Peptides against a protein of PDB entry 6JX3. Designs and how they scored, part 17

Target 1, 85 residues: chain A of PDB entry 6JX3
Amino acid sequence: AEFRLRPEISVAQTDYGMVLLDGRSGEYWQLNDTAALIVQRLLDGHSPADVAQFLTSEYEVERTDAERDIAALVTSLKENGMALP

## One batch from the design tools (peptide; aimed at target 1 L21 W29 L31 I38)

Design b2_p19_6_s1 (made by RFdiffusion4, then SolubleMPNN; from b2_p19_6, 11 letters changed)
Fold by OpenDDE base, seed 2:
Structure b2_p19_6_s1 (fold): chain B 85 residues (1-85), chain A 19 residues (1-19)
Amino acid sequence: as target 1 above (85 residues)
Amino acid sequence: DPMLLPAPRSISAPALRRR
């Protein structure tokens, strides 16, 4: 399934990094650099497998750790109402 | 001014070091 943000969520760039804003509640979420990188790639249409390959190529991280980090982040984004199930 | 706004919630993934 394709990674997609919920329709009420918008993306903004700030001096402190990527922010996801819920236009209905006014809640906003600050992403750290790694989370922002993963989300950007997913929103650009890369699969989680693509992102894992990218991370292991560009950064000092093992494939299994990259996969786990991506999965955990996606789960968090879904559970916190930012991404569609 | 971000100092005048409620603090954002945080979503993070483990920090990575470039090769």
Scores: peptide ipSAE 0.628, ipTM 0.864, DockQ to the pose 0.575
OpenDDE base, seeds 1, 3, 4, 5: peptide ipSAE 0.626, 0.625, 0.618, 0.623; ipTM 0.863, 0.861, 0.857, 0.861

Design b2_p19_6_s2 (made by RFdiffusion4, then SolubleMPNN; from b2_p19_6, 13 letters changed)
Fold by OpenDDE base, seed 5:
Structure b2_p19_6_s2 (fold): chain B 85 residues (1-85), chain A 19 residues (1-19)
Amino acid sequence: as target 1 above (85 residues)
Amino acid sequence: DPMLLPAPHSISMRELKPK
């Protein structure tokens, strides 16, 4: 399924990196650089498989590890109420 | 500025080293 943020979640760029903000509750989540890179590519329409290929091409990471990292991040975003299930 | 909001959270994963 297509990766998509919940309607109430917005993306902001700060001096400290990417932030996801819940416009209803005011809660926000700061993403580190690797997480932000993955989220940006997913939001741009790349599939998890596309992102894994990108990571293995540009970074020192094995395909299996990249796939696991992406899956874990997506799970975290869903569990914390930022991404749609 | 989102960094000034109360109750901040974080989402992080291991940093990757560029080739």
Scores: peptide ipSAE 0.504, ipTM 0.801, DockQ to the pose 0.656
OpenDDE base, seeds 1, 2, 3, 4: peptide ipSAE 0.486, 0.484, 0.503, 0.490; ipTM 0.786, 0.786, 0.805, 0.801

Design b2_p19_6_s4 (made by RFdiffusion4, then SolubleMPNN; from b2_p19_6, 11 letters changed)
Fold by OpenDDE base, seed 1:
Parts: C-alpha cells; sequence; structure tokens
Structure b2_p19_6_s4 (fold): chain B 85 residues (1-85), chain A 19 residues (1-19)
C-alpha cells in the first residue's frame, strides 16, 4: 500500500532536521538524516523497493540492510501514529 | 528558543556513508 502520513501530521524542516508534528497531540518527532531521506522519498511516491535501490546506489549499505531499515522505519512510523496503516 | 519547547521524540535510522 502507498505510504501516507496521517492527516494530523505535518512535516517541518528545522535546524535539527526533519520534524513530524502531530497537530492533535502536539507531539514532535525528530528524524535523523537517514530517516528523513527515506520518509521524503516514500512521500514522493517511491516504493520501499525504490528507496532501497536508491540507498544502495548512493550509500555504502547492502540491499538487505536497506530493506530492513526501511521496513523498521515504516513500522515505527505506523506504530507511533504518524503513518497510516 | 527551542529549549523552551517540548522535547521531541526521536526516530532514527543508522547513518550511512556515501559512496
Amino acid sequence: as target 1 above (85 residues)
Amino acid sequence: DPMLLPAPKSISVRELRRR
């Protein structure tokens, strides 16, 4: 399924990097650079497979590790109420 | 002043080295 943020989540760029803001609870989630890169690409419509290919091409990471990292991030975003199931 | 704001939670993925 297409990766999407929940409607109450806003994306902001800060001096500390990408932040996801829950407009209902007021919670902030700070993403590090790698997480932000993955989220940005997913939100742009790239599939997890696309993102994995991108990561392995641009960075020193194995495909399996990239896939695992992406899956774990997506799970975290869903479980923490930022991404739609 | 960011120090006056609620502290953000964090979500991180391992930092990667560029090729």
Scores: peptide ipSAE 0.634, ipTM 0.862, DockQ to the pose 0.558
OpenDDE base, seeds 2, 3, 4, 5: peptide ipSAE 0.626, 0.628, 0.624, 0.632; ipTM 0.854, 0.857, 0.853, 0.860; seed 5 fails the geometry check

Design b2_p19_7 (made by RFdiffusion4)
Pose (drawn by RFdiffusion4):
Structure b2_p19_7 (pose): chain A 85 residues (1-85), chain P 19 residues (1-19)
Amino acid sequence: as target 1 above (85 residues)
Amino acid sequence: SHRFHSAGPHVWIELLGTL
């Protein structure tokens, strides 16, 4: 249940936002503000459910949408090699 | 290549490139 980045992933906070670098493939990605917030909270050890609660309390988003959006982001992070299955 | 993943209206990731 623990969200983890793959070992070769590095992170940088930049003027453009959060960036993830794959040190092996050389692919690097930009996360928008909400994606960065989600990833940071997941890395802190919070559950996706915790993050959904946070998003609905802080932003104009329904809980159902927050859960789906978090799930889609995590799936994308796994799909693109930034997060461990 | 362009790679963009929209996970919701305010949540997405985008590939910037390869080093």

Design b2_p19_7_s1 (made by RFdiffusion4, then SolubleMPNN; from b2_p19_7, 10 letters changed)
Fold by OpenDDE base, seed 1:
Structure b2_p19_7_s1 (fold): chain B 85 residues (1-85), chain A 19 residues (1-19)
Amino acid sequence: as target 1 above (85 residues)
Amino acid sequence: SSVRVVAGPHTSITRLGVL
């Protein structure tokens, strides 16, 4: 249930937004602002449901869209070697 | 070149390259 990045992943805040860097492969990934917000909240221990509620209340994102974004993002981060399964 | 991996309704992550 706990969302965690893989140990080789570093988080960098850049002028272009949040970047995740794989210290082993050298691959780096840019997150847009909403994706970065989701990751930050998940890393802080909020549940996906918490994050969805946050997006609906603070960013006027429709609940269905918020849930789709969170699910797709988490899946992609896991599949692309950034987050632990 | 960059590859956009996911583009949800309001989210995206893009592989920028390899350092």
Scores: peptide ipSAE 0.622, ipTM 0.891, DockQ to the pose 0.807
OpenDDE base, seeds 2, 3, 4, 5: peptide ipSAE 0.620, 0.610, 0.611, 0.610; ipTM 0.885, 0.889, 0.889, 0.877

Design b2_p19_7_s3 (made by RFdiffusion4, then SolubleMPNN; from b2_p19_7, 10 letters changed)
Fold by OpenDDE base, seed 2:
Structure b2_p19_7_s3 (fold): chain B 85 residues (1-85), chain A 19 residues (1-19)
Amino acid sequence: as target 1 above (85 residues)
Amino acid sequence: EKVVVVAGPHTSITKLGTL
């Protein structure tokens, strides 16, 4: 399925990293660099498998770690109301 | 208060607050 942010979520790029702002609740969240990279690629239409391969090839992240990071991040973004189910 | 969620060994998200 397609990864998408909820319509009320805005993305801001800051010197400290990517920030997601909920325009309704006012909650805002900062992503670390790797999390931001994952989100960017998912939003660009890459599959989780694509992103895992990207992390292994470009950043020497273990495949298992990459897959776990991606899955847990996506789950967290959905559960915290930032990404669509 | 900030809520830190560590998704895995290389990823994290942190709730910075509410405007």
Scores: peptide ipSAE 0.569, ipTM 0.861, DockQ to the pose 0.912
OpenDDE base, seeds 1, 3, 4, 5: peptide ipSAE 0.563, 0.566, 0.559, 0.567; ipTM 0.859, 0.863, 0.853, 0.856

Design b2_p19_7_s4 (made by RFdiffusion4, then SolubleMPNN; from b2_p19_7, 10 letters changed)
Fold by OpenDDE base, seed 5:
Structure b2_p19_7_s4 (fold): chain B 85 residues (1-85), chain A 19 residues (1-19)
Amino acid sequence: as target 1 above (85 residues)
Amino acid sequence: SRVEVRAGPRTSIRRLGTL
């Protein structure tokens, strides 16, 4: 399924990295650089498989580990109310 | 092209609080 942020979520770029803000609750979260890279590519329309391939070309990591990292991040974003299920 | 990083693609999200 297509990765999408919930409509109430805003994205901000700060000196400390990417921040996601819930405009209804006021809750906000900071992403590290790798998490931000994954989110940006998913929002640009790349599949998780595309992103995994990209990560394996830039990091010393196995494909399966990249896929697990992406899946874990997406799960966290959904569970914390930032991404649509 | 991004420089290769040996540490791997570890991701993290951190709850900062409520505005």
Scores: peptide ipSAE 0.360, ipTM 0.741, DockQ to the pose 0.346
OpenDDE base, seeds 1, 2, 3, 4: peptide ipSAE 0.327, 0.321, 0.323, 0.325; ipTM 0.737, 0.727, 0.732, 0.733; seed 4 fails the geometry check

Design b2_p19_8 (made by RFdiffusion4)
Pose (drawn by RFdiffusion4):
Structure b2_p19_8 (pose): chain A 85 residues (1-85), chain P 19 residues (1-19)
Amino acid sequence: as target 1 above (85 residues)
Amino acid sequence: SYTKPSITLIPNWSTSPFE
Protein backbone atom coordinates (compact mmCIF):
# COMPACT_ATOMS: atom_id res chain seq x y z
CA ALA A 1 0.00 0.00 0.00
CA GLU A 2 3.10 2.31 0.08
CA PHE A 3 3.58 4.61 -2.84
CA ARG A 4 7.15 4.56 -3.99
CA LEU A 5 9.06 6.17 -6.81
CA ARG A 6 11.22 3.97 -8.94
CA PRO A 7 14.85 4.00 -7.80
CA GLU A 8 16.14 5.93 -10.82
CA ILE A 9 13.71 8.82 -10.34
CA SER A 10 14.99 12.20 -9.20
CA VAL A 11 12.92 15.23 -8.24
CA ALA A 12 13.47 18.94 -8.64
CA GLN A 13 11.45 21.95 -7.53
CA THR A 14 11.66 24.61 -10.25
CA ASP A 15 9.96 27.84 -11.32
CA TYR A 16 7.75 25.75 -13.59
CA GLY A 17 6.85 23.38 -10.70
CA MET A 18 7.81 19.88 -9.62
CA VAL A 19 9.81 17.88 -12.13
CA LEU A 20 10.60 14.13 -12.13
CA LEU A 21 13.60 12.82 -13.99
CA ASP A 22 14.20 9.21 -14.99
CA GLY A 23 17.93 8.80 -14.79
CA ARG A 24 17.97 5.72 -17.00
CA SER A 25 15.64 6.64 -19.85
CA GLY A 26 16.28 10.35 -19.63
CA GLU A 27 12.56 11.10 -19.72
CA TYR A 28 11.53 13.95 -17.57
CA TRP A 29 8.10 15.14 -16.59
CA GLN A 30 6.45 18.19 -15.14
CA LEU A 31 3.73 17.84 -12.51
CA ASN A 32 1.16 20.58 -12.04
CA ASP A 33 0.49 21.95 -8.58
CA THR A 34 -2.18 19.41 -7.59
CA ALA A 35 -0.22 16.46 -8.98
CA ALA A 36 2.84 17.62 -7.08
CA LEU A 37 0.83 17.98 -3.87
CA ILE A 38 -0.58 14.51 -4.26
CA VAL A 39 2.82 12.92 -4.95
CA GLN A 40 4.45 14.72 -2.05
CA ARG A 41 1.79 13.54 0.34
CA LEU A 42 1.95 9.97 -0.95
CA LEU A 43 5.73 10.01 -0.52
CA ASP A 44 5.22 11.19 3.05
CA GLY A 45 3.45 7.88 3.67
CA HIS A 46 -0.11 9.16 3.53
CA SER A 47 -2.69 6.91 1.97
CA PRO A 48 -4.58 7.94 -1.15
CA ALA A 49 -7.59 8.16 1.18
CA ASP A 50 -5.72 10.67 3.33
CA VAL A 51 -4.84 12.68 0.24
CA ALA A 52 -8.46 12.64 -0.96
CA GLN A 53 -9.53 14.01 2.41
CA PHE A 54 -6.91 16.71 2.15
CA LEU A 55 -7.93 17.69 -1.35
CA THR A 56 -11.62 17.99 -0.44
CA SER A 57 -10.81 20.04 2.62
CA GLU A 58 -8.49 22.41 0.75
CA TYR A 59 -9.91 22.64 -2.75
CA GLU A 60 -13.26 22.88 -4.50
CA VAL A 61 -13.46 19.20 -5.34
CA GLU A 62 -15.83 16.42 -4.34
CA ARG A 63 -14.40 13.49 -2.45
CA THR A 64 -15.42 11.09 -5.21
CA ASP A 65 -13.59 13.17 -7.82
CA ALA A 66 -10.54 13.50 -5.61
CA GLU A 67 -10.31 9.71 -5.20
CA ARG A 68 -10.64 9.14 -8.91
CA ASP A 69 -8.13 11.86 -9.75
CA ILE A 70 -5.59 10.52 -7.26
CA ALA A 71 -6.04 7.01 -8.63
CA ALA A 72 -5.62 8.19 -12.21
CA LEU A 73 -2.47 10.12 -11.35
CA VAL A 74 -0.94 7.15 -9.52
CA THR A 75 -1.87 4.92 -12.47
CA SER A 76 -0.21 7.41 -14.82
CA LEU A 77 2.89 7.60 -12.68
CA LYS A 78 3.15 3.79 -12.82
CA GLU A 79 2.32 3.68 -16.53
CA ASN A 80 5.05 6.17 -17.34
CA GLY A 81 7.71 4.54 -15.22
CA MET A 82 7.97 6.98 -12.35
CA ALA A 83 6.31 4.89 -9.66
CA LEU A 84 6.74 1.27 -8.66
CA PRO A 85 3.75 -1.00 -9.16
CA SER P 1 -10.23 26.33 -6.76
CA TYR P 2 -9.05 22.92 -7.91
CA THR P 3 -6.80 22.01 -10.77
CA LYS P 4 -7.01 18.42 -11.83
CA PRO P 5 -3.63 16.65 -11.31
CA SER P 6 -1.68 16.10 -14.46
CA ILE P 7 1.82 15.19 -15.69
CA THR P 8 3.45 16.54 -18.86
CA LEU P 9 6.49 15.15 -20.65
CA ILE P 10 8.93 17.97 -21.24
CA PRO P 11 11.72 16.62 -23.49
CA ASN P 12 12.68 20.03 -24.91
CA TRP P 13 13.16 21.78 -21.54
CA SER P 14 16.48 22.30 -19.72
CA THR P 15 17.65 19.60 -17.26
CA SER P 16 19.93 22.05 -15.36
CA PRO P 17 17.85 21.70 -12.15
CA PHE P 18 19.33 18.22 -11.85
CA GLU P 19 23.00 19.33 -12.31

Design b2_p19_8_s1 (made by RFdiffusion4, then SolubleMPNN; from b2_p19_8, 10 letters changed)
Fold by OpenDDE base, seed 5:
Structure b2_p19_8_s1 (fold): chain B 85 residues (1-85), chain A 19 residues (1-19)
Amino acid sequence: as target 1 above (85 residues)
Amino acid sequence: GYQRPSITRVPDASLAPFA
């Protein structure tokens, strides 16, 4: 399924990294560099499998670990109201 | 090296990263 942010969520680039802001509640989340990279690629239309392959090519991380990390991040983004289910 | 992806919630009262 396509990864999408909720309509009230905005992306901001800051000196501290990517931030996702909820325009309705005012809450926002700071993403570390890896999370930002994953979100950027997902929003660009890459599948989680694509992102996992990318991570294993750029970092010394096992494919299975990358897949679990991506899945966990996506779940977190959905559960915390940033991404659509 | 590889860092596990992480997100950190910031209270709306902060807004520090948004300048």
Scores: peptide ipSAE 0.640, ipTM 0.885, DockQ to the pose 0.665
OpenDDE base, seeds 1, 2, 3, 4: peptide ipSAE 0.639, 0.639, 0.639, 0.639; ipTM 0.884, 0.885, 0.884, 0.884

Design b2_p19_8_s2 (made by RFdiffusion4, then SolubleMPNN; from b2_p19_8, 8 letters changed)
Fold by OpenDDE base, seed 2:
Structure b2_p19_8_s2 (fold): chain B 85 residues (1-85), chain A 19 residues (1-19)
Amino acid sequence: as target 1 above (85 residues)
Amino acid sequence: MYTRPSITRVPDASLSPFA
């Protein structure tokens, strides 16, 4: 399934990284660099498998760890109302 | 260096960078 943000979510880049704002609730979240990288690639149309491959090529991280981290982030984004189910 | 991805809720919305 395609990764998509909810329509009420706005994205901005700041000196401290990517931030997501819920225009309805006013809640906003800051992403660390790794989370921002993952979200950017997912929004660009890359699959979680693509992103895992990218992470293992750019960083010294095991494939299984990358896959776990991506899945956990996606779950968090969905549970906190930023990404569509 | 790889760091695990994280998201952090910013408690004070007045600090939002959005116009």
Scores: peptide ipSAE 0.635, ipTM 0.883, DockQ to the pose 0.759
OpenDDE base, seeds 1, 3, 4, 5: peptide ipSAE 0.633, 0.634, 0.633, 0.635; ipTM 0.882, 0.882, 0.882, 0.884

Design b2_p19_8_s3 (made by RFdiffusion4, then SolubleMPNN; from b2_p19_8, 8 letters changed)
Fold by OpenDDE base, seed 5:
Structure b2_p19_8_s3 (fold): chain B 85 residues (1-85), chain A 19 residues (1-19)
Amino acid sequence: as target 1 above (85 residues)
Amino acid sequence: SYQRPSITRVPDASLSPFA
């Protein structure tokens, strides 16, 4: 399914990386570089499988580890109210 | 090198880059 942020979530780029703000609660989160890269590619329409392939080509990470990391991040973004289920 | 993806909640809203 398509990865989407919740409508109340705003995105900004800072000197410290990507940040996400919930406009309703005021809660905001900072993403590290890997998380930001994953989110950016998912928002651009790449599948988790596409992103996993990209990570294994750019970093010394095994495919299964990349897939697990992507899934864990997506779950975290959904559980913390940033991404739509 | 590869870093596991992470998200960190920032508890102090005064540090937000948003208006």
Scores: peptide ipSAE 0.642, ipTM 0.886, DockQ to the pose 0.751
OpenDDE base, seeds 1, 2, 3, 4: peptide ipSAE 0.641, 0.641, 0.640, 0.640; ipTM 0.885, 0.885, 0.885, 0.885

Design b2_p19_8_s4 (made by RFdiffusion4, then SolubleMPNN; from b2_p19_8, 9 letters changed)
Fold by OpenDDE base, seed 2:
Structure b2_p19_8_s4 (fold): chain B 85 residues (1-85), chain A 19 residues (1-19)
Amino acid sequence: as target 1 above (85 residues)
Amino acid sequence: SYQRPSITRVPDASRSAFD
């Protein structure tokens, strides 16, 4: 399924990386570089499998670890109200 | 090197990015 942010979520690029703000709750989160790359690619329409392939090509990370990390991030974004289920 | 993806709640000072 398509990865999408919730309508109330705003995205900003800062000197410290990508930040997501929930306009309703006022909570916001900073993404580290890896998380930002994953989110950007997912929002561009790449599948988690595509992103895993990308990570293994760019970094010294095993495919299984990349897939787990992507899944964990997506789950966190959904559970914290940033991404649509 | 590869860093595991993470999200961290940040202090109010960062709200200026959304003005």
Scores: peptide ipSAE 0.630, ipTM 0.880, DockQ to the pose 0.866
OpenDDE base, seeds 1, 3, 4, 5: peptide ipSAE 0.629, 0.628, 0.629, 0.630; ipTM 0.879, 0.879, 0.879, 0.880

## One batch from the design tools (peptide; aimed at target 1 E60)

Design b2_p20_1 (made by RFdiffusion4)
Pose (drawn by RFdiffusion4):
Structure b2_p20_1 (pose): chain A 85 residues (1-85), chain P 20 residues (1-20)
Amino acid sequence: as target 1 above (85 residues)
Amino acid sequence: KKPYVRPSITRLTDDVVTWP
């Protein structure tokens, strides 16, 4: 249940926002503010459920949408090689 | 509450960020 980045992933905070770099493939990705917030919280050890609660308390989003959006982001992070399965 | 922006990721193909 622990969200983890793949070992070769590095992170930078930039003027554009959070960036993830794959040190093996050389692919690098930009996360928008919400994606960055979700990833940071997941890396802190919070559950996706915790993050959904946070998002609904802080932003104009329904809980059901927050859960789906978190899930889709995590799926995308796995699909694109940034997060371990 | 703040406006919500759906989380997204974008692959960067140009040299936008300088890496060490």

Design b2_p20_1_s2 (made by RFdiffusion4, then SolubleMPNN; from b2_p20_1 with D14E D15P V16L T18E)
Fold by OpenDDE base, seed 3:
Structure b2_p20_1_s2 (fold): chain B 85 residues (1-85), chain A 20 residues (1-20)
Amino acid sequence: as target 1 above (85 residues)
Amino acid sequence: KKPYVRPSITRLTEPLVEWP
């Protein structure tokens, strides 16, 4: 399915990077640059495969590692209440 | 190619921005 944030989640850009805010619980998370890049591309409609291809073309990372890291991030975002299942 | 840093998320305990 398409990657989407939960309705109560807001995105903020800070001097420290991207932050995801839960307007109901008050919980919020900071993303590092790589995580922010991945989330932005997913929200733009790119598939995880598209993102993996982008990462391997721009960064010193193997395809398998990129795929693993994307999947792990998506899982974390879902488990921590930021992304819809 | 650029150096790669694995993606990470960190729970914040102190406000960095005002709530929207």
Scores: peptide ipSAE 0.674, ipTM 0.898, DockQ to the pose 0.883
OpenDDE base, seeds 1, 2, 4, 5: peptide ipSAE 0.663, 0.673, 0.663, 0.663; ipTM 0.898, 0.897, 0.898, 0.898; seed 4 fails the geometry check

Design b2_p20_1_s3 (made by RFdiffusion4, then SolubleMPNN; from b2_p20_1 with D14E D15P T18E)
Fold by OpenDDE base, seed 1:
Structure b2_p20_1_s3 (fold): chain B 85 residues (1-85), chain A 20 residues (1-20)
Amino acid sequence: as target 1 above (85 residues)
Amino acid sequence: KKPYVRPSITRLTEPVVEWP
């Protein structure tokens, strides 16, 4: 399924990295560089498999680990109200 | 290849003592 942020979520760039802001609750979350990179690619329409391939090509990570980490991040983003289920 | 750091998210709530 397509990865999408919830409509109330805004993306902000800060000196400390990407931040996702919930315009309704006022809560916001900071993403580290890897998380930001994954989110950006997913929002650009790349599949988790595409992102895993990208990570393994650019970083010292095995495919299985990349896939697990992407899945865990997506789950966290959905559970914490940033991404649509 | 670059060193890999696992993705992480951090909720920013009060009181904020330091930035992650």
Scores: peptide ipSAE 0.665, ipTM 0.895, DockQ to the pose 0.475
OpenDDE base, seeds 2, 3, 4, 5: peptide ipSAE 0.661, 0.661, 0.661, 0.661; ipTM 0.895, 0.896, 0.895, 0.896

Design b2_p20_2 (made by RFdiffusion4)
Pose (drawn by RFdiffusion4):
Structure b2_p20_2 (pose): chain A 85 residues (1-85), chain P 20 residues (1-20)
Amino acid sequence: as target 1 above (85 residues)
Amino acid sequence: PKKPYVPASSGLTLLGTLPT
């Protein structure tokens, strides 16, 4: 249940926002503000459920949408090689 | 007040690939 980045992933905070770099493939990605917030909280050890609660308390989003959006992001992070399965 | 929410599912963008 623990969200983890793949070992070769590095992170940078930049003027454009949070960036993830794959040190093996050389692919690098930009996360928008909400994606960065979700990833940061997941890396802290919070559950996706915790993050959904956070998002609904802080932003104008329904809980159902927050859960789906978190799940889709996590799926995308796995699909694109940034997060471990 | 709550902030407007921008979906994180579209919040991932490939910027490029560096030579390795």

Design b2_p20_2_s1 (made by RFdiffusion4, then SolubleMPNN; from b2_p20_2, 6 letters changed)
Fold by OpenDDE base, seed 2:
Structure b2_p20_2_s1 (fold): chain B 85 residues (1-85), chain A 20 residues (1-20)
Amino acid sequence: as target 1 above (85 residues)
Amino acid sequence: MKKPYEPASKGITLLGRLPV
């Protein structure tokens, strides 16, 4: 399924890196470098499998671990109201 | 050289809440 942020979420590049701002609650969240990378690629239409493949080429991470981390990140973003279910 | 991997799932940090 397509990964999308909720309409009220804004993305900003700051001194903290990528920041997600919830325009309704006012909460703003910093993403670390890998989280930002994953979000960017998912928003660009890459599948989690595509992203995992990319991560294993750039980082010291195994494919299965990358896939689990991506899934966990996506779950968190959805549960925190940042990504659409 | 591949970069050290920092887990993304642990890489979401609440910075604060703006008055909206």
Scores: peptide ipSAE 0.685, ipTM 0.921, DockQ to the pose 0.938
OpenDDE base, seeds 1, 3, 4, 5: peptide ipSAE 0.683, 0.683, 0.680, 0.683; ipTM 0.921, 0.921, 0.920, 0.921

Design b2_p20_2_s3 (made by RFdiffusion4, then SolubleMPNN; from b2_p20_2, 6 letters changed)
Fold by OpenDDE base, seed 1:
Structure b2_p20_2_s3 (fold): chain B 85 residues (1-85), chain A 20 residues (1-20)
Amino acid sequence: as target 1 above (85 residues)
Amino acid sequence: SKKPYVPASEGITRLGVLPV
C-alpha cells in the first residue's frame, strides 16, 4: 500500500530536523534523521523493501532490523495521526 | 564505511501544540 500523510499534516524542515505539523490540532512532532530519511523515501514512492535495502547499504544495520524499524515507524506515524492507514 | 544506525522508531517526539 502507498504511504501517505494525512491531508492536514504539513512537513517543515528545521535546524533540529524534520517536523510534522497537524494543521487542525496544532500538534507537532519532530523526527530524528533516520525517521526523516525513511519518511522522505516512502513519500517519494519507494517501497519498504527499497528503503530497507538502502539502509543496509548506508548504515550499520542488518536487513531484518531495518525492516522491523521501518514497520514500527510506519505504525507509530499512523497511530499518532500523521499517516493514513 | 557504513554509518552508525540510530533507530527511527524511537525518533518520533511530540514537541507540543501550536495555536492554529
Scores: peptide ipSAE 0.708, ipTM 0.925, DockQ to the pose 0.928
OpenDDE base, seeds 2, 3, 4, 5: peptide ipSAE 0.706, 0.708, 0.708, 0.708; ipTM 0.925, 0.925, 0.925, 0.925

Design b2_p20_3 (made by RFdiffusion4)
Pose (drawn by RFdiffusion4):
Structure b2_p20_3 (pose): chain A 85 residues (1-85), chain P 20 residues (1-20)
Amino acid sequence: as target 1 above (85 residues)
Amino acid sequence: SFSSAPRPLPGQPPNYTRRP
């Protein structure tokens, strides 16, 4: 249940926002503010459920949408090689 | 460093509006 980045992934905080770099493939990605917030919380060891609660308490989003959005982001991170399955 | 915004990762949620 632990969210983990793949070992070759590096992270930078930039003026454009949070960036992930795949040191093997050379692909690099930009996360928007909410995506960065979710990833940071997941890396802290919080569950997706914890993050959904945070998002609904801080932002104008329903819990059901937050859960789906978190799940989709995590799926995308895995699909694009940033996160371990 | 980056000269411009990198390509966004697919599947990101929108930037939510913060509660007042």

Design b2_p20_3_s1 (made by RFdiffusion4, then SolubleMPNN; from b2_p20_3 with S4A R7A N15V T17R)
Fold by OpenDDE base, seed 3:
Structure b2_p20_3_s1 (fold): chain B 85 residues (1-85), chain A 20 residues (1-20)
Amino acid sequence: as target 1 above (85 residues)
Amino acid sequence: SFSAAPAPLPGQPPVYRRRP
C-alpha cells in the first residue's frame, strides 16, 4: 500500500536533518540521513523495493539489510504515530 | 520533561556510507 504520513504530521528540514512533527501532540522526531532518504523516496511514490534498489546502488549496504531497515523504519513510523497504517 | 531538540526516531536505520 501507499506510504503516507498522518494528516497531523508535518515535515521540517533543519540544519541538523529532517524532522517529523505532530502538530496536535507536540511530539517530534529527528531522522538521520538514511532514514530521511528512505522517507523522502517513499513520500515521492517509490515502493520499498525501489528504495532498496536505490540504497544498494548508492550506499554500502546489502539488499537484504536495506529491505529489513526500510521495513523496520516504516513500522517505527507507524508505531510512533507518524505514518498511516 | 522539556527538550529543546527533537529525540532521534526510534528504530531508524544506521547511517549508511556512500559507495566510492
Scores: peptide ipSAE 0.676, ipTM 0.878, DockQ to the pose 0.586
OpenDDE base, seeds 1, 2, 4, 5: peptide ipSAE 0.673, 0.670, 0.672, 0.671; ipTM 0.877, 0.876, 0.876, 0.876

Design b2_p20_3_s2 (made by RFdiffusion4, then SolubleMPNN; from b2_p20_3 with S4A N15V T17R)
Fold by OpenDDE base, seed 3:
Structure b2_p20_3_s2 (fold): chain B 85 residues (1-85), chain A 20 residues (1-20)
Amino acid sequence: as target 1 above (85 residues)
Amino acid sequence: SFSAAPRPLPGQPPVYRRRP
């Protein structure tokens, strides 16, 4: 299924990196550089498998660790009301 | 309510190091 942010969520770039803003609650979340890369690629239409392949090619991470990290991040984004289920 | 400061998203991966 396609990864999508909830309608009330917007993306902003700050001096400290990517943030996701909830326009209804006013809460916003700071993403670190790895999380930002994952979210950007997912929003561009890449599958989690595509993202894992990208990460293992460019960064010092094993495939299984990348896959686990992507899944955990996606779960967190959904649970915290940032991404659609 | 409104949050004036950003919060680190829980469940984030560590910051990876680029391969040489």
Scores: peptide ipSAE 0.676, ipTM 0.877, DockQ to the pose 0.556
OpenDDE base, seeds 1, 2, 4, 5: peptide ipSAE 0.675, 0.675, 0.676, 0.673; ipTM 0.876, 0.877, 0.876, 0.876

Design b2_p20_3_s3 (made by RFdiffusion4, then SolubleMPNN; from b2_p20_3 with S4A A5P N15V T17R)
Fold by OpenDDE base, seed 3:
Structure b2_p20_3_s3 (fold): chain B 85 residues (1-85), chain A 20 residues (1-20)
Amino acid sequence: as target 1 above (85 residues)
Amino acid sequence: SFSAPPRPLPGQPPVYRRRP
């Protein structure tokens, strides 16, 4: 299934990194550099498998760990109201 | 406007190091 943000969520680039803003609640969440890369690639239309391949090619991470980290991040984004289920 | 300060998202991966 396609990864999508909820309609009330906006993306911003800040001096401290990527931020997701909830326009209804006014809360916003800061992503670290790895999380930002994952979210950006998912929003660009890459599958989680594509993202895992990208990460293992460019970064010092094993495939299984990358897959687990991507899944955990996606779950967190959904549970915290940033991404659509 | 913001009703709360920014906070780190739970469940984030660690920051990976680039391969040399």
Scores: peptide ipSAE 0.674, ipTM 0.876, DockQ to the pose 0.592
OpenDDE base, seeds 1, 2, 4, 5: peptide ipSAE 0.672, 0.670, 0.672, 0.671; ipTM 0.875, 0.875, 0.875, 0.874

Design b2_p20_3_s4 (made by RFdiffusion4, then SolubleMPNN; from b2_p20_3, 7 letters changed)
Fold by OpenDDE base, seed 4:
Structure b2_p20_3_s4 (fold): chain B 85 residues (1-85), chain A 20 residues (1-20)
Amino acid sequence: as target 1 above (85 residues)
Amino acid sequence: PFAAPPPPLPGQPPVYRRRP
């Protein structure tokens, strides 16, 4: 299943970093640089496995940790109403 | 525009360091 944002969610690039805003509830969250990279690549159509490979190649993170972090982030985005189930 | 930074997304990973 592909990763997708809910239709009411907008993305903003700010001086503080990437922000996701729910236009209905007004809830919004700042993503740090790692989270932003993950979300951007998932939205571009890369699989979680693709993203994990990318992260472990470019950054000081173990594959297992990257995979766990990606899964946790996706879960959080769904729980916060930002991403579709 | 925001008056202050938005709250950080719960459950996001730590910021990774780039490999040298």
Scores: peptide ipSAE 0.699, ipTM 0.903, DockQ to the pose 0.953
OpenDDE base, seeds 1, 2, 3, 5: peptide ipSAE 0.695, 0.694, 0.697, 0.694; ipTM 0.901, 0.901, 0.903, 0.902

Design b2_p20_4 (made by RFdiffusion4)
Pose (drawn by RFdiffusion4):
Structure b2_p20_4 (pose): chain A 85 residues (1-85), chain P 20 residues (1-20)
Amino acid sequence: as target 1 above (85 residues)
Amino acid sequence: DPMQHEAPRTLDVPFYPPRP
């Protein structure tokens, strides 16, 4: 249940926002503010359920949408090689 | 460092307005 980045992934905070770099493939990705917030919280050890609660308390988003959006992001992170399965 | 530039790829979540 623990969200983890793949070992070769590095992170930078930049003027454009959070960036993830794959040190092996050389692919690098930009996360928008909400994606960065979700990833940061997941890396802290919070569950996706915790993050959904946070998002609905802080942003104009329904809980159901927050859960789906978190899930889609995590799936995308895995699909694109940033996060471990 | 390439990460100090705008990245060519994005992983986005839809924009959410903050609660007032």

